# Designs tried in a protein design run: peptides against a protein of PDB entry 3QIS. Part 68

Target 1, 334 residues: chain A of PDB entry 3QIS
Amino acid sequence: PSLELSRREFVFENVKFRQLQKEKFQISNNGQVPCHFSFIPKLNDSQYCKPWLRAEPFEGYLEPNETVDISLDVYVSKDSVTILNSGEDKIEDILVLHLDRGKDYFLTISGNYLPSCFGTSLEALCRMKRPIREVPVTKLIDLEEDSFLEKEKSLLQMVPLDEGASERPLQVPKEIWLLVDHLFKYACHQEDLFQTPGMQEELQQIIDCLDTSIPETIPGSNHSVAEALLIFLEALPEPVICYELYQRCLDSAYDPRICRQVISQLPRCHRNVFRYLMAFLRELLKFSEYNSVNANMIATLFTSLLLRPPPNLMARQTPSDRQRAIQFLLGFLL

## One batch from the design tools (peptide; made by RFdiffusion4, then SolubleMPNN)

Design b1_p12_4_s4 (from b1_p12_4, 7 letters changed)
Fold by OpenDDE base, seed 1:
Structure b1_p12_4_s4 (fold): chain B 334 residues (1-334), chain A 12 residues (1-12)
Amino acid sequence: as target 1 above (334 residues)
Amino acid sequence: MSFEELLEQMRE
């Protein structure tokens, strides 16, 4: 069996969070026998490609002189955004197109990723006074490392943040402030807020706006701005309520005093973001006659974003755990 | 409510 490939090298320029890119190529059976093709894992890999890449179709049959189009789809989800922002991963891969009883064909994937404030830690964003795309990648790495070290120091209750002349971190990320301030100013009377989906094009514009600028106004509908806030919270590498406190939140869910004590133990940036969001959401609830927002809806929606189970417990989340998590948030909304 | 007013609510 033999294949001819129209292309073997693919470059994905300016890959962005949640922006699908596609490159296509053709494979042709230039042999005299039917062949089966498949993308196969490399040695030591579990998957034929990185999580941000997909081939469609990834396998198939070709009759003699048959041709098929294969799409290479690059899509950075919440699951890949953090490692791409840090530069731990890159838009580089090698695909192995295997031909049954034939040879392997290697495809080279390359490109560049544009960092996003989406998928960046709250700690790093609190230190980031400029848009993320104005920050050199080397400085992003340093900010993440420093943020991790300060989070650990804060959790260990060791060193009071030296009140010294170092540029004080923001109390909340500017991106969260921009989103929430916009929603507060313009969306309190928005019918079906957080119930109507945003427009995908507007979401991309909002993401790009937050990554590249400090706007006076966020572009798009209130629904798109609201959904962008949800996407931001979902994409956080660690949820607003740190994984370490997850179980304590569930255990305290019916004791409002203990709930407040648990929140007080959050790292400063996480605690500030939590309080800021709860203050905003309580304000939205005052306008329930206009925006159709109620405490149960909001608690249910935001629980999955703010109070995620640790990765090791995700597969074990019970309906009871979910109900406790909702009850925990309700105690801050009511 | 200004950003400042919302920040004041964070302190309560």
Scores: peptide ipSAE 0.027, ipTM 0.707, DockQ to the pose 0.203
Fold by OpenDDE base, seed 5:
Structure b1_p12_4_s4 (fold): chain B 334 residues (1-334), chain A 12 residues (1-12)
Amino acid sequence: as target 1 above (334 residues)
Amino acid sequence: MSFEELLEQMRE
């Protein structure tokens, strides 16, 4: 069997978080026999491509002189955004298009990624006084490493922050402040807030705005700004309630005093973001007659974002664990 | 509430 490929080199310029890019190519059976094609893993890989890449179709059958269009889709989700922001991964891959009883055809994928405040740690963002796109990539790496080390030191209760060295971090990320301040000012009376989805184009504009500027006003509808906050919280590499405290939150869910003690054990930036969000959500609940928002809806929605099970426990989350997690947040909303 | 007022409530 034999294939002809219209293209073998693909370049994805300016790849951004949640922005789909597509490149297409054609394959044709220029042989005299039917052939089956598939994308196969390289030696030592478990998957035929990186998590941010997909081929469609990834396999198929071609009669002699038949042609098929293949789409290469690049999409950076919450699952790959953090490793791309740090430069641990890059927009580079090699795909192997295998022909049964035939040859392997290699496709080269290249491009550049543009860092996002989405998928960046709360610790790193609290140290960023400028938009992430103004920060040199080398400095982003240093900020993430320093953030990890400070989180560990803070959890170990060891070293008082030496008053003399680095500029004091922000109390909360400027991106969280911008989103919440906008919602507080403009969305408290918005009907169906956090219940109506935003517009995809507006979400992209909000993400780009937060990555590139410190706006006076966030663009888009209140629904899009509200969804952008949810996306931000979901994309955090470490949830607002750190994984180390997950089980203690569940165990304390029916004792409001213990719940407050558990929150006091969070790293400073995480504790600040948690308290800030809870204060905002309690204020939003005062306008329930206008916005149709209630404590059970908010607790259910935000529990999945703020109080995520550790990756090792994710597959084992019981309905009882979910109810305890919701009850934990309800104790801060009521 | 200003950002400052909300930050003050976070200190309690």
Scores: peptide ipSAE 0.024, ipTM 0.695, DockQ to the pose 0.186
Fold by OpenDDE base, seed 2:
Structure b1_p12_4_s4 (fold): chain B 334 residues (1-334), chain A 12 residues (1-12)
Amino acid sequence: as target 1 above (334 residues)
Amino acid sequence: MSFEELLEQMRE
């Protein structure tokens, strides 16, 4: 069996968070026998491709002289965004198209990723006074390393009094400020806020806007801006409430005093973001007659985003744990 | 700190 491939080299330029790119190619059975094709893992790989890549179809049968179109889909989700932002991973892969009882065909995937403020740590974003696309990738790596060290120092109560006014971190990421300030100004009276989905095109525009600029106004509907905030919180490599405090939040859920003490132990940026979001959400709740937002809805929605179980406990989260997590947030909304 | 006061501190 043999195949002819219309293309073997694929370049995905300017790959962005949540933006699907597709490249298509044809495979043709130029042999005289039916053949089965499949994408197979390389030696020591568990998957035939990286998490941000997919082939469709990834396997199939071809009769003699049959041709099939294969789509190579590049999509950076919340699961791949952080490692691409840090440069730990890149838009590079090699696919092995295996032909049963035939030869392997190698496909080269290459391209470039454009960093996003989505999937970047709160610590790093607090150090970024400019849009992330203006920051050199080398400096992003340094900012993540420095941010990790600052987080550890903050947890150890060894906060450097870095008095250097130019190097002082922001109290919260500018991206969160932009989203929340917009919602506060324009969305407090928005009916069904956080209940109506945004438009995917508007979400992409909002993401691109936050990655590339400091806008006076965020583009899109209030629903799209609200959903962009949810996506931002979901994409954080570490949730606003650090994983280390998750269990303590659950244990304190019915004691408002202990809840406040737990929050006080968050790293500075995380603590500020938490307080900022809670202040916004309490303000939004004053307009419940207009926006149909209630404390239980908000607590339920934001609990999954702000108070995520550590990855090792995610599969074990009980309904009781969820209720405690909701109760923890309710103590800041009421 | 009100939400407005917190916003104001972030605009400075």
Scores: peptide ipSAE 0.029, ipTM 0.721, DockQ to the pose 0.578
Fold by OpenDDE base, seed 4:
Structure b1_p12_4_s4 (fold): chain B 334 residues (1-334), chain A 12 residues (1-12)
Amino acid sequence: as target 1 above (334 residues)
Amino acid sequence: MSFEELLEQMRE
């Protein structure tokens, strides 16, 4: 069996968070026998492609002289955004198109990723006074490494922030400030806020706006701005409540005093973001007659974003753990 | 601290 491929090299330029790109090619059975094709893992890989790449179809049968279109879809989700922002991963892959009883065909995937404030740590973002797209990639790497080291130092309470030499970090990321300040100003009376989905085009505009500028006004509907806040919180590599405190939050869920003590142990940026969000959400709840927002809905929604189980516990989260997590957050909303 | 007071502290 043999295949003819219309193309073997694919370039995905300016790949962005949550923006789907597609490249298509044709495969043709130029042989005289039916053939089965499949994308197969390389010898050391569990998957035929990186998490941000997909082939559709990834397998199939071709009769003699049959042709099929294959779509190569590049989509950076929350699961790939952090490793692409850091440059730990890149828009580069090699696909192996296997032909049963035939040969392998190699496809080269290349391109570039444009960093996003989505999927960047709160620590790094608090150090970024400019939009992330204005920050040199080399400096992003340094900021992430330094942010990890300072998170550890802050947790250890060892080093007073030497106020002198480095630019004072922001109290909260400018991106989350922009989102929340917009929602506070314009969305408190918005009916069905956080219940109505945003528009995908508006979400992309909001992401691009936050990545490239410091706007006076965020574009899009209040629903799109609200969903952008949820996406931002979901995409954080470390949730607003650090994984190290997850179990303590559950254990304290019915003791409001202990809950406040647990939050006080968060790194400064995480603690500030948590308090800022809770203050906003309490303000939003005053307008419940207009926005149809209630404390149980908000606690349920934001708990999954702010108080995520550690990756090793995600598969084991019980309904009781979820209820405790919601109860923990309710103690800050009421 | 009101949300407004917290916003003011974030603008300083």
Scores: peptide ipSAE 0.024, ipTM 0.697, DockQ to the pose 0.657

Design b1_p12_5_s1 (from b1_p12_5, 4 letters changed)
Fold by OpenDDE base, seed 2:
Structure b1_p12_5_s1 (fold): chain B 334 residues (1-334), chain A 12 residues (1-12)
Amino acid sequence: as target 1 above (334 residues)
Amino acid sequence: MSFAELLEKYRE
């Protein structure tokens, strides 16, 4: 069996968070026998491709002289965004198209990723006074390393933040400020806020806007801006409430005093973001007559985003744990 | 502190 491939080299330029790119190629059975093709893992890989890549179809049968179109889909989700932002991973892969009882065909995937404020740590974002696309990738790496060290120092209560005026971190990421300030100004009376989905095109525009600029106004509907805030919080490599405090939040859920003490132990940026969001959400709840937002809905929605179980506990989260997590947030909304 | 006052604190 043998295949002819219309293309073997694929370049995905300017790959962005949540923006699907597709490249297509054809495979043709130029042999005289039916053949089965499949994408197979390389040696020591568990998957035939990286998490941000997919082939469709990834396997199939071809009769003699049959041709099939294969789509190579590049999509950076919340699961891949952080490692691409840090440069730990890149838009590079090699696919092995295996032909049963035939040869392997190698496909080269290359390209470039454009960093996003989505999937970047709160610590790093607090150090970024400019849009992330204006920050050199080398400096992003340094900012993540420095941010990790600052988080550890903050948790250990060891070092005062060096008050060097030029290097002083923002109190909250500008991206969160922009989203929340917009929602506060324009969305307090928005019917069904956080209950109506945004438009995917508008979400992409909002993401691109936050990655590339400091806008006076965020583009899109209030629903799209609201959903962009949810996506931002979901994409955080570490949730607003650090994983280390998750269990303590659950344990304190019915004691408002202990809840406040737990929040006080968050790293400065995380604590500020939490307080800022809770202040916004309490303000939004004053307009419940107009926006149909209630404390239980908001607590339920934001609990999954702000108070995520550590990855090792995710599969074990009980309904009781979820209720405690909701109760913890309710103590800041009421 | 109003939310507006809190926002102003973060507008630096």
Scores: peptide ipSAE 0.033, ipTM 0.747, DockQ to the pose 0.820
Fold by OpenDDE base, seed 1:
Structure b1_p12_5_s1 (fold): chain B 334 residues (1-334), chain A 12 residues (1-12)
Amino acid sequence: as target 1 above (334 residues)
Amino acid sequence: MSFAELLEKYRE
């Protein structure tokens, strides 16, 4: 069996969070026998490609002289955004197109990723006074490392943040402030807020706006701005309520005093973001007649974003755990 | 409202 490939090198320029890119190529059976093709894992890999890449179709049959189009789809989800922002991963891969009883064909994937404030830690964003795309990648790495070290120090109740000459971190990320300030100013009377989806094009514009600028106004509808806030919270590498406190939140869910005590133990940036969001959401609830927002809806929606189970417990989340998590948030909304 | 003023308003 033999294949001819129209292309073997693919470059994905300016890959962005949640922006699909596609490159296509053709494979042709230039042999005299039917062949089966498949993308196969490399040695030591579990998958034929990185999580941000997909081939479609990834396998198939070709008759002699048959041709098929294969799409290479690059999509950075919440699952890949953090490692791409840090430069731990890159838009580089090698695909192995295997031909049954034939040879392997290697495809080279390359490109560049444009960092996003989406998928960046709250700690790093609190140190980031400029848009993320104005920050050199080397400095992003340093900010993440420093943010991790300060978080660990804060959790250990060690050294007070030296009030010294280092630029004081923001109390909350500017991106969260921009989103919430917009919603507070313009969306309190928005019918079906957090219930109507935003427009995908507007979401991309909002993401790009937050990554590249400090706007006076966020572009798009209130629904798109609201959904962008949800996407931002979902994409956080660690949820607003740190994984370490997850079980304690569930255990305290019916004791408002203990709930507040648990929140007080969050790292400063996480605690500030939590309180800021809860205050905003309580304000939205005053306009329930206009925006159709109620405490149960908001608690249910935001629980999955703010109070995520640790990765090791995700597969074990019970309906009871979910109800406790909702009850925990309700204690801050009511 | 400035970022600081908003944060002060929303401090518990």
Scores: peptide ipSAE 0.037, ipTM 0.749, DockQ to the pose 0.187
Fold by OpenDDE base, seed 4:
Structure b1_p12_5_s1 (fold): chain B 334 residues (1-334), chain A 12 residues (1-12)
Amino acid sequence: as target 1 above (334 residues)
Amino acid sequence: MSFAELLEKYRE
């Protein structure tokens, strides 16, 4: 069996969070026998491609002189955004197109990723006074490493923030401030807020706006701005309530005093973001007659974002754990 | 602290 490929090198320029890019190529059976093709893992890989890449179709049969179009889809989700923001991963891969009883054909994937405030840690974002796209990549790496070390130091209560030499971190990320301030100003009376989905084009504009500027006004509908806040919280590498406190939140869910003590143990930026969001959501609930928002809906929605199970426990989350997590958050909304 | 007071504190 033999294949002819129309292209073997693919470049994905300016890859962004949640923006799908597609490159297409053709494979043709230039042999005299039917062939089966498949994308196969490399010797040390479990998957035929990186998590941000997909081939469609990834396998198939070709009759002699048959041609099929293959789409290479690049999509950076919440699962890949953090490792791409840090530069731990890159828009580079090698695909192995295997032909049964035939040859392997290598496809080279390359490109560049544009960093996003989505999928960046709260600690790093609190240190970024400028849009992330204005921050040199080298400084992003340093900010992430330093942010990890300061999170650990803050959790250990060991080092008073030496107020003197480094620019004081923001109390909350400017991005979350911009989103929440917009929603507070313009969306409190918005019917079906957090219940109506945003527009995908508007979401992309909001993401690009937050990555590249400090706007006076966020573009898009209130629904798109509200969904952008949810996407932001979902994409955080460490949730607003740190994984280390997850079990303690569940254990305290019915004791409002212990719940407040658990929150007080969060790193400063996480604690500030949590309090800021809870204050916003309590304000939003005052307008329930206009926005159709109730405490149970908000608690259910935001619990999945703010109080995520640690990765090792995600597959084991019980309905009881979810109910406790919701109850924990309700104690801050009511 | 009202949300407005909290917002003012984060605008400083």
Scores: peptide ipSAE 0.033, ipTM 0.725, DockQ to the pose 0.720
Fold by OpenDDE base, seed 5:
Structure b1_p12_5_s1 (fold): chain B 334 residues (1-334), chain A 12 residues (1-12)
Amino acid sequence: as target 1 above (334 residues)
Amino acid sequence: MSFAELLEKYRE
């Protein structure tokens, strides 16, 4: 069997979080026999491509002189955004198009990624006084490493923050402040807030705005700004309630006093973000007659974002664990 | 209420 490929080199310029890019190519059976093609893993890989890449179709059958169009889709989700922001991964891959009883055809994928405040740690963002796109990539790496080390030190209760070191971190990320301040000013009376989805184009504009500027006003509808807050919280590498405290939150869910003690054990930036969000949500609940928002809906929605099970426990989350997690947040909303 | 006022109000 034999294939002809219209293209073998693909470049994805200016790849961004949640922005789909597509490149297409054609394969044709220029042989005299039917052939089956598939994308196969390289030696030592478990998957045929990186998590941010997909081929469609990834396999198929071609009669002699038949042709098929293949789409290469690049999409950076919450699952790959953090490793791309840090430069640990890059927009580079090699795909192996295998022909059964035939040859392997290599496709080269390249490009550049543009860092996002989405998928960046709360600790790193609290140290960023400028938009992330103004921060040199080398400095982003240093900020992530320093943030990890400070989180560990703070959890260990060891070192008082030496008063003479680097500029004091922000109390909360400026991105969280921008989103919540906008919603507080403009969305408290918005009907079906957090229940109506935003527009995808507006979400992209909001993400780009937060990555590149410190706006006076966030663009888009209140629904898009509300969804952008949810996306931001979901994309955090470490949830607002750190994984180390997950089980303690569940165990304390019916004792409001213990719940407050658990929150007091959070790293400073996480604790500040949690208290700030709970404050905003309690204020939003006062407008329930206008916005149709209630405590049970908000607790259910935000529990999945703020109080995520650790990756090792994610597959084992019981309905009882979910109910305890919701009850934990309800104690801060009521 | 400004963000600063909100943070001050919720500093336990």
Scores: peptide ipSAE 0.029, ipTM 0.714, DockQ to the pose 0.181

